Peptides against a protein of PDB entry 4HTP. Designs and how they scored, part 83

Target 1, 231 residues: chain A of PDB entry 4HTP
Amino acid sequence: SQTVASHVPFADLCSTLERIQKSKGRAEKIRHFREFLDSWRKFHDALHKNHKDVTDSFYPAMRLILPQLERERMAYGIKETMLAKLYIELLNLPRDGKDALKLLNYRTPTGTHGDAGDFAMIAYFVLKPRCLQKGSLTIQQVNDLLDSIASNNSAKRKDLIKKSLLQLITQSSALEQKWLIRMIIKDLKLGVSQQTIFSVFHNDAAELHNVTTDLEKVCRQLHDPSVGLSD

## One batch from the design tools (peptide; made by RFdiffusion4, then SolubleMPNN)

Design b2_p16_5_s1 (from b2_p16_5, 6 letters changed)
Fold by OpenDDE base, seed 2:
Structure b2_p16_5_s1 (fold): chain B 231 residues (1-231), chain A 16 residues (1-16)
Amino acid sequence: as target 1 above (231 residues)
Amino acid sequence: SELEERFEELIEEIEE
């Protein structure tokens, strides 16, 4: 079926997240999130203009923004060490080289950017001069690939996991991969709370999530910011 | 914003 997520580039979500992260104050962070959300809702209205009672919602994006609340998708089974090894292989980095060592020893301060412990940032700087400048994936495609990874992890199909990861990596910019890594590891480091994200999305979102723990239900039932839970 | 403009372009594409 036609969804908003099938049209929105993953790059646009990543650029929004990047702006949020770089913003200093809560108000500015909220502004960037609201801009993306409002644009999404506007597009939804246009896309579904002639269709009532669609199940499409902000869920495909929300589950990437709040990956720690994911309940539909099983565990990826992916850690920083696995990604480091994958990147070393994919980029053909010398094993004893500076960049390979940075990825493998990401927890140790190297004095470069002060990004010790943040694997995604370390990966970003390694990837930036080596990967595509512009990605080609939509939000839906990213979610489909992540679903594949989770499913294959459950099935212990390591080769298929690698295949999906390679597709993600080869079709993504360095910036997109930075955020993709953070989504997989489930730590976005946005500097804005879950409560704030819900509050911006809908006044009743936090309450509904607290009761249901169903992020999709929250996104679907509270898609319209003007329609409350009690209505 | 640039983001909003891109979304407007997406809307235009589906309305054509």
Scores: peptide ipSAE 0.567, ipTM 0.933, DockQ to the pose 0.855
Fold by OpenDDE base, seed 3:
Structure b2_p16_5_s1 (fold): chain B 231 residues (1-231), chain A 16 residues (1-16)
Amino acid sequence: as target 1 above (231 residues)
Amino acid sequence: SELEERFEELIEEIEE
């Protein structure tokens, strides 16, 4: 079945997240999130115009925006060190070179960017001159690949994990990879609280999540902002 | 916004 996530480029989510992160005020952060959400809902209505009883919802995007609340997908088993080694191999970086050392020692402040401890930012600057300018993945494709990684981690299939990671990396821009890394590590650093995200999504979202701890259920039941829990 | 314009293009593609 066709979903909104199968049509929306992952790049558009990443651009939205980047705008949110760069915004200083809460109101501006909320505006950027609301624009993406409203556009998503509008597209949903158009896509499912003749089919009212669909299970499609904002869940594919929400689980990437709030990855710490993911309960369906098992652990990836991926840490910064693994990603560093993968990038060094994939990009054929000299092991003793500046870029390889930056990736491996990401916790040590390198004097130029105050990004000490943020592996995703360090990776971004290494990737920017070396990767595609525009990615080709949809949000659904990203989730499918992440599902594959989690499943193969549970099955201890390291080779298949690497295959899926390589597909993500080779089909993504530097900016998209920055956000992918943050999604995998489960720290987006948006500067906006979980409660704010829920409040913008739906007035009852925080309450329903507190009771169910089911992000998909929250997105599905509260898909329409005008329909409450008691309705 | 540029984002909204891209979504409008996506809507046009499915209505065709």
Scores: peptide ipSAE 0.560, ipTM 0.931, DockQ to the pose 0.752
Fold by OpenDDE base, seed 4:
Structure b2_p16_5_s1 (fold): chain B 231 residues (1-231), chain A 16 residues (1-16)
Amino acid sequence: as target 1 above (231 residues)
Amino acid sequence: SELEERFEELIEEIEE
């Protein structure tokens, strides 16, 4: 069946996240998130105008925005060091070169951008001059690939994990990869709390999540901001 | 916004 996530470019989510991160005030951060959310809901209504009671919801995006709350998908088994090595290989970076060392020693200040400890930012600047300017993945495709990674991790199929990662990487811009990395590592550094995200999504979202710990249920049951838990 | 305009374009595509 058709889903909103199958139509929405991953790039649009990433650009939204980038705007949120760059915004200084809480109100501005909320505005950017709300814009994306409202657009999503509007598209949902258009896509499903002839089909009532669909299971489609904001969940595909929400689980990427709040990856630390993911409970459906198993662990990726991916850390920064693994990604560093992968990028060194993929980009054919000299192991003792500046960029390879930046990736491997991401916790140490390099003096370039002040991004010490933020692997995704370090990766971004390495990738920016070396990768595609525009990605081609939808949010659904990203989630499908992430599902594959998690499944293959559980099955201890490292080669297939690499394959799925390569598919993600080769079809993503540097900016998209920055955010993808943060999603995998489960630290988006948005500067806005989980509570704020839930409150913007729906007034009852935090409460429902506290009880169920199920993001999909939260997104599905509270898809309409005007319909509460008791309705 | 630019984002909203892109979503409008997506809506138009599915309505065709």
Scores: peptide ipSAE 0.566, ipTM 0.932, DockQ to the pose 0.848
Fold by OpenDDE base, seed 1:
Structure b2_p16_5_s1 (fold): chain B 231 residues (1-231), chain A 16 residues (1-16)
Amino acid sequence: as target 1 above (231 residues)
Amino acid sequence: SELEERFEELIEEIEE
């Protein structure tokens, strides 16, 4: 069955996240999130116009926006050091070169940007002049690849994990990779709280999540902002 | 917004 996530480019989510991060005020951050959410809901209505009983929801996007609440997918087993090594290999960076050292020593960066401890941001600047390709992945495809990574991690198939990561990386822009890294590491640094995200999504979302701890259920049951838990 | 316009384009594509 077709899902909204199968149509929405991952790039559009990333651009939204970027706008949220760059926004100074809470209100502006909320506005950007709301714009994406409302657009998603409108698309959902159009896509499922003739099908009332669908399980499709905002969950595919929400689980990327709030990756710390992921419960369906097992651990990736991926850390910054592994990603650093992967990028060094993929980009053929000299091991003792400036960019390789930036990635490996991301906690104490030497440079003009001052992004100490933010691996994703350091990676972005390394990738930006090297990644010329526009990203082509949908949100569904990203989730499928992340599922593969988690599955292969549980199966201790390191080679297959690398393969899936390479598929993500080679089909993503530098900006998309920045956010993908943050999703994998589960730290988006949006500057907006989980509570705020839930409140914008639905008035009852925080409450339902507190009870169920099931992000998918929250997204499905509260898909319509006008329909509450008691309805 | 540009984002909204892209979503509208996606909607148009599925309605065709």
Scores: peptide ipSAE 0.566, ipTM 0.932, DockQ to the pose 0.854

Design b2_p16_5_s2 (from b2_p16_5, 8 letters changed)
Fold by OpenDDE base, seed 1:
Structure b2_p16_5_s2 (fold): chain B 231 residues (1-231), chain A 16 residues (1-16)
Amino acid sequence: as target 1 above (231 residues)
Amino acid sequence: SELEERFQKLIEEIEK
């Protein structure tokens, strides 16, 4: 069956996240998230116009926005060091070169940007002059690849993990990779709280999540902002 | 917004 996530470009989520991060005020951050959410819901209604009983929801996006709440897929087993090494290899960076060292020593970066401790941001600047301007992945495809990574991690298949990662990054822009990295590491640095995200999504979302700890259930049951838990 | 316009295009595509 078709899902909203199968249609929405990952790039659009990333651009939204970028706008949220760059926004200074809470209200502006909320506005950007709301715009994406409302657009998603509108598309959902159009996509499922003739189908009343669907399980499709905002969950595919929400689990990327709040990756720390992921409970369905197991751990990726991926850390910054692994990604650094992967990028060095993929981009054929000299191991003793400036960019390789930036990635490996991301906690104490040398350079003009001063993004100490933010691996994703350091990676972004390394990738920006070297990668595609626009990615081609949908949100569903990203989730599928992430599922593959988690599954292969569980199976201790490091080679297949690398393969899936390569599929992700070769089809993603530098900006998309920045956010993908943050999703994998589970630290988006949006500057907006989980509570705020839930409150914007639905008035009862935080409560339902507190009880169920099931992000998918929250997204499905509270898909309609006008329908509450007690309804 | 540009985002909303892109979503609108997606809607139009599925309605064809």
Scores: peptide ipSAE 0.668, ipTM 0.960, DockQ to the pose 0.819
Fold by OpenDDE base, seed 3:
Structure b2_p16_5_s2 (fold): chain B 231 residues (1-231), chain A 16 residues (1-16)
Amino acid sequence: as target 1 above (231 residues)
Amino acid sequence: SELEERFQKLIEEIEK
């Protein structure tokens, strides 16, 4: 079945997240999130115009925006060190080179960017001159690949994990990879609270999530902002 | 916004 996520480029989500992160005020952060959400809902209505009883919802995007609340997908088993080694190999970086050392020692402040401890930012600057300018993945494809990684981690299939990671990396821009890394590590650093994200999505979202702890259920039941829990 | 314009193009593609 066709979903909104199968049509929306992952790049558009990443651009939205980047705008949110760069915004200083809460109001501006909310505006950027709302623009993406409203666009998503509008597209949903168009896509499912003749089919009212669909299970499609904002869940594919929400689970990437709030990855710490993911309950369906098992652990990836991926840490910064693994990603560093993978990038060094994939990009054929000299092991004793500046870029390889930056990735491996990401916690040590390198004087130029106050990005100490943020592996995703360090990776971004290494990737920017070396990767594609525009990615080709949809949000659904990203989720499918992440599902594959989690499943293969549970099955202890390291080679298949690497295969899926390589597909993510080779089909993504530097900016998209920055956000992919943050999604995998489950720390987006948006500067906006979970409560704010839920409040913008739906007035009853925080309450429903507190009771169910089911992000998909929250997105599905509260898909329409005008329909409440008691309706 | 540029984002909204991209989404509008996606809508137009499925309505064809």
Scores: peptide ipSAE 0.668, ipTM 0.961, DockQ to the pose 0.755
Fold by OpenDDE base, seed 2:
Parts: structure tokens; sequence; C-alpha cells
Structure b2_p16_5_s2 (fold): chain B 231 residues (1-231), chain A 16 residues (1-16)
């Protein structure tokens, strides 16, 4: 099925998230999110111009922006320690080297960037000089790989989990991996509340989510910002 | 914005 997510680069979502994180005020954070959302909706209209009653929505992006609300995908079974070990292996980092130790001991302040406790930021700086400058994954591809990870975790297929993770990593920039890590760990540190995200998406989004707890339904039913729940 | 321009290019691609 043709979806917006199959066309939108994951990099564009990550750059938006990066801008949101770097913004100081709520208004500026909202502006960046709104820009991405409006662009998405515009593309949706173009893509589905001749198709009525499509199920495609902002859901593929929303579930990455609000990963703590994920209900469709099972647990990944991935923690920071696992990722640290994977990166050490993949990047062939000396186990007793500075970068390996930074990843493994990410909770301990190292005095470099003040990123103690933020594994994704520590990983970013390790990855930046060592990985691709530009990723190639779409939002749909990222979600497909994450689905694979969750499914294989449920099935206790560790080898297949690693395979999907490697695909994510090898096809992503350092910045994309930073945000991917945060999505997997389910802590984006955007500095904007869930309520704000819903509010920007649609005036009735928070209410509908509170009742249904179904993020996809929220995104689909409230795709048009001008059409309310009561309409 | 640059983001909007990239999305516009995506639209143009599907309209070909």
Amino acid sequence: as target 1 above (231 residues)
Amino acid sequence: SELEERFQKLIEEIEK
C-alpha cells in the first residue's frame, strides 16, 4: 500500500526532532513540529488525491515521536548496555578504549559534553566521525525494522534482532542513530509535553487518545485539523 | 524552509 511514510526520509523526521530539542521556548518547538506535520499533510493530500477513504495517516511518524504510547508493537528488549556492546563490536572499538568505556559507562560523567546519563548523545559523538553522513531509510522502513526487532524479541530470536539492528545502523547517519536510540529507549527528551504534541496535531487529539488509547485511531480520525470528533 | 522544499520535491516526484 502506498503511504506517506514510504516516501518521507527518516532523516527529515530526525532533523525536525533535533530542531525541536535545540529550541528553547515552547513556541519555537511547536513551530518546528507544525512545519513537519503540515508538510506531511500536504504530501498526503497529493499522494492520495484520487483515493478516498484511505487508512494512511500521520501514525507512522507519531508512533516514533511518542514511542511511550506504542501499543501495537511489542517490547524491543533492547537496553543501553546491549546497544553499547553492539556498537563496540560493529565499530571495532578497543574494549578498554576511551570510546568503548564512554558507551559502557554512559551514566558516569566524563567531563566532555555533560551528557552523562544520555546514552544517545554519547553514542552520537562516537558515531559522528565513524558512520555515514547521510542515511537512506524512509520512515516506513524504520518502522518495518522496528517491527522486526519487536517480533523477533518476542520469539527470542537474538540473531535476527541483531540483523535488523545492523541494517538500521549501517543505513543511518549519526544524527539519525541518536534519535533512533531515543525512540527505542522511548525517551526523546524533546522538552515538549505529550499534551503539546497532541494539541498541535489536532484540538481533539488528547481527548480521543485518553478515551481510546489508540494512537493510530487518533491519527486517522483526526487527520484533518479542520474536522472535529463531533463532526 | 528547507524541509518544506524537500517535501515539495517529493510531491513533484509523485505527480510525474
Scores: peptide ipSAE 0.671, ipTM 0.961, DockQ to the pose 0.859
Fold by OpenDDE base, seed 4:
Structure b2_p16_5_s2 (fold): chain B 231 residues (1-231), chain A 16 residues (1-16)
Amino acid sequence: as target 1 above (231 residues)
Amino acid sequence: SELEERFQKLIEEIEK
């Protein structure tokens, strides 16, 4: 069946996240998130205008925005060091070169951009001059690949994990990879709280999540901002 | 916004 996530480019989510991160005030951060959310809901209504009671919801995006709350997908088994090594290999970086060392020693200040401790930002600047300018993945495709990674991690199939990661990487811009990394590591650094995200999504979202701990249920049951839990 | 315009284009595509 058709889903909103199968149509929405991953790039649009990433650009939204980038705007949120760059915004200083809470109100501005909220505005950017709301813009994406409202657009999503509008598209949902258009896509499903002839099909009532679909299970499609904001969940595919929400689980990427709040990856630390993911409960459906198992652990990826991926850390910064693994990604560093992967990028060094993929980009054919000299192991003792500047960029390779930046990736491997991401916790140490390099004096370039002040991104010490933020692997995704360090990776971004390494990738920017070396990768595609525009990605081609939809949000659904990203989630499918992430599902594959988690499944293969559970099965201890490291080679297949690498394969799925390569598919993600080769079809993503530097900016998209920055955010993808943060999603995998489960630290987006948006500067806005989980509570704020839920409150913008729906007035009852935080409460429902506190009870169910199920993002999919939250997104599905509270898809319509005008319909409450008791309705 | 630019984002909203992109979404509008997506809507138009599915309505064809």
Scores: peptide ipSAE 0.671, ipTM 0.961, DockQ to the pose 0.850

Design b2_p16_5_s3 (from b2_p16_5, 8 letters changed)
Fold by OpenDDE base, seed 5:
Structure b2_p16_5_s3 (fold): chain B 231 residues (1-231), chain A 16 residues (1-16)
Amino acid sequence: as target 1 above (231 residues)
Amino acid sequence: SELEERFQALIEEIEK
């Protein structure tokens, strides 16, 4: 069946997240998130105009925005060091070179950008001159690949994990990879709280999540902002 | 916004 996530480019989510992160005030951050959410809901209505009972929801995006609340897929088993090594290999970076050392020693200030401790930002600047300018992945495709990674991690299939990571990397821009890394590490650094995200999504979202701890259920049951939990 | 325009384009595409 058709889903909104199968149509929405991952790049559009990443650009939204980038705007949220760069915004200084809470109000601006909320505005950017709301714009994406409202656009998503509008598209949902258009896509499913002839189907009243669908299970499609904002869940595919929400689980990437709030990755720390992920309960469906198992752990990725991926850390910054693994990603650093992967990038060094993929980009054929000299191991003793500046960029390789930046990735491996991301906790130590080695650059001029002041990005020490933020692996995703360090990776971004290394990738920017070396990767695609525009990615091609949809949100659904990203989630499918992440599901594959988690499944293969559980199965201890390291080679297949690498394969899925390569698919993600080779089809993503530097900006998309920055955010993908943060999703995998489960720290987006948006500067907006989980409570705020839920509040913008639906007035009853925080309450329902607090009771169920089921992000998909929250997104499905409270898909319509005008329909309350008690309705 | 540019984002909204892109989403509108997606809507128009599925309505063809």
Scores: peptide ipSAE 0.680, ipTM 0.962, DockQ to the pose 0.752
Fold by OpenDDE base, seed 1:
Structure b2_p16_5_s3 (fold): chain B 231 residues (1-231), chain A 16 residues (1-16)
Amino acid sequence: as target 1 above (231 residues)
Amino acid sequence: SELEERFQALIEEIEK
């Protein structure tokens, strides 16, 4: 079925997240998130203009923005070390070279950027001169691939996990991969709290999530910011 | 914004 997520480029979510991260103040961070959210809702209304009672919602994006609240997917089984090794292989980096060592020893300061401890940032700078400038994945496609990774991890299919990861990587820009890594590791470092994200989404979102712990339900029931939980 | 313009373009595409 048609969903907003099937139309929205993953790049647009990543650019929004990047703007949020780079913003200094809470107000500016909120503004960038609100812009994306409002655009999403507007597109939803247009896409589903002639269809009532759709289950489509902001959930596909929200579960990437708040990956620590993901309850539908099983664990990915992916750590920074695994990604480091994958990138070394994929990019054919010399194993004892500077870039390979940066990825493997991401916790130790090795570069000029001061990104020690942030694997996604280390990866970004390694990838930036080597990757496509523009990715091709939609938010739905990203979620589908992440679903595949989780499913294959549960099934102990390491080869298929690698295959799905390669699909994500080869179809993503360096910036998109930075955020994808953070989504997988479940640490976006946005500088804005979960409560703030919920508050911007809907006044009742935090409350409903506290009761249900169901992010999809929150997104569906509170899709319209003007319709409250008690309505 | 550029983001909003891209979303508007997506809307226009589905309305064709």
Scores: peptide ipSAE 0.681, ipTM 0.962, DockQ to the pose 0.830
Fold by OpenDDE base, seed 3:
Structure b2_p16_5_s3 (fold): chain B 231 residues (1-231), chain A 16 residues (1-16)
Amino acid sequence: as target 1 above (231 residues)
Amino acid sequence: SELEERFQALIEEIEK
């Protein structure tokens, strides 16, 4: 069946996250998130106008926005060092070159950006002049590839993990990869709390999540902001 | 916003 996530470009989620991160105040951060969420819900209504009782929800996006709450996928088994090595190989960077060393020593500040400890930002600047300007992946496709990575990690199939990572990387812009990295590492650095995200999504979201710890259930049951848990 | 315009375009596409 068709889902909203199968239509929404991953780039649109990433641009939203970028706006949230760059915003200084809580209110402005909320505005950007709400804009994306409301657009998603509007599209959902249009897509499913002739179908009732669909299981489609905001979950495909929510699990990328709050990756630390992911419970469906197993661990990716991916750390910054693995990604650094992969990028060095993929981009054919000289191993003793400036960019390779930046990726490998991401905890040490080497530039003027103050990105020490933020691997995703360091990767972004390395990737920006080298990768696609526009990605081609939908949110659904990103989740499918992440599912593949987790599954193959569990099965100890390193070659297939690499294959899926390469698909993600080669079909993503530098900005999209910045956020993808943060999703994999499970640290988005949005500057807005989990509670705020839930509160904007639905008044009862935090409560339901506290009880169930099931992000998909939260998104599905509380899809309509006007319908509460007791309804 | 540009985001809203893109979503509107997606809606229009599925309604054809």
Scores: peptide ipSAE 0.677, ipTM 0.961, DockQ to the pose 0.838
Fold by OpenDDE base, seed 2:
Formats: structure tokens, C-alpha cells, sequence
Structure b2_p16_5_s3 (fold): chain B 231 residues (1-231), chain A 16 residues (1-16)
């Protein structure tokens, strides 16, 4: 069956996250999230107009926005050092070059942008002049690839992990990769709390999550903002 | 917004 996530470009989620991060005030951050959410819900209604009781929900996006709450897929087993080495190889960066060293020594202050310790930002600047301007992945495809990574990590299939990572990287813009890295590392640095995200999603979302600890259930049961838990 | 316009385009695509 078709899902909203199979239609929505990953780029649109990333652009939303970028806007949220760049916004200074809580209200503006909320506005950007709400815009994406409302658009998603509108598309959902259109896509499933003739089908009742679908299981499709905001979950595919929500699990990327709140990756620390992910409970369905196992650990990726991916750290910044692994990604650094992969990028050096993929981009054919000189091992002793500035960019390779920036990636490997991402924790060391470089004095450039104050991005020390933020691997995703360091990677972004390295990738920006070298990557596609526009990615081609949908949110569903991203989740499928992440599922593959987690599964293969559990199975200790390093070669298949690399394959999936390469697919993610080669089909993503620098901006998309910045956010993808943050999703994998599970630190988006949005400047908005989990509670705020839930409150914007649905008035009862925080409560339901506190009880169930099931992000998919929260998204599915509370997909309609006008229908509460007690209804 | 540009985002909303893109989503509208997606809606139009599935309605064809």
C-alpha cells in the first residue's frame, strides 16, 4: 500500500529541519514544524481519501525528527569516525589533506565556524562543493536504508552496511547528509524540546507516549488533531 | 510557502 512517506522527498524534511534550527524563537521553530505537519496531514487525507482505517501515519517522519525515541530498529553501530573514513574514501580526499583531517579531527577546534564537535556541520562544508545539489530519496527510502543498516549491523555484515550508507550518501545533497548524520547520531540540535514537538503534533501525544513509549502508536492513534484519546 | 506549494504539487500528481 502507498504511504505518505513514499511520496514526500527527504529533502523537504531536511529543509524544514534546517529552518527550525535557524529560527531563533520557539514560536518560529514551532511554525516551521507545524507547516510541515499540516502539509503532511493534508497529503495523507488526499492519498487515503477512499481508504478508511489505514495504518499510515506521520511515524516515518517523526522517528527521524525524534530519533532518540526510536525503538523499532536496532542500533546502527555507526559513529562519526566511521563516517569520516567513509567520506574520505568516497570523495577520494587526500589522507593528509585539510578536509580529511577536518573530518577525522572533528572535535578539535579549527577556528572556522565554531563547529568543533559537530561532525554533521563539518561534513556539510566538506560535502557542499562536492555533492549533488538535490537529493532523490523519499522519506520511506531513507527509512528503508536505515532499517537495512540496523539489520546488517545486528548481523555483523559490514559490507552491506557500507552499501546502504553509500546509497544514502550518493543520493543526497550536502544539506540532506548533514541532517541524515544527525539522525544517525541521534542529535538534531533543533533547539526545541521533545515535549514541544509532541504538543504541536497533538495535545495528547506526550501523555500517550509516556504511557506506551511507542512512537508509532502515538502517531497512528493521534494522527487527527481533532480526535483525542478519550474520544 | 514553497514547501506548501511542493506538497500541493504532490497532491495534484496523485489526483491525476
Amino acid sequence: as target 1 above (231 residues)
Amino acid sequence: SELEERFQALIEEIEK
Scores: peptide ipSAE 0.681, ipTM 0.962, DockQ to the pose 0.815

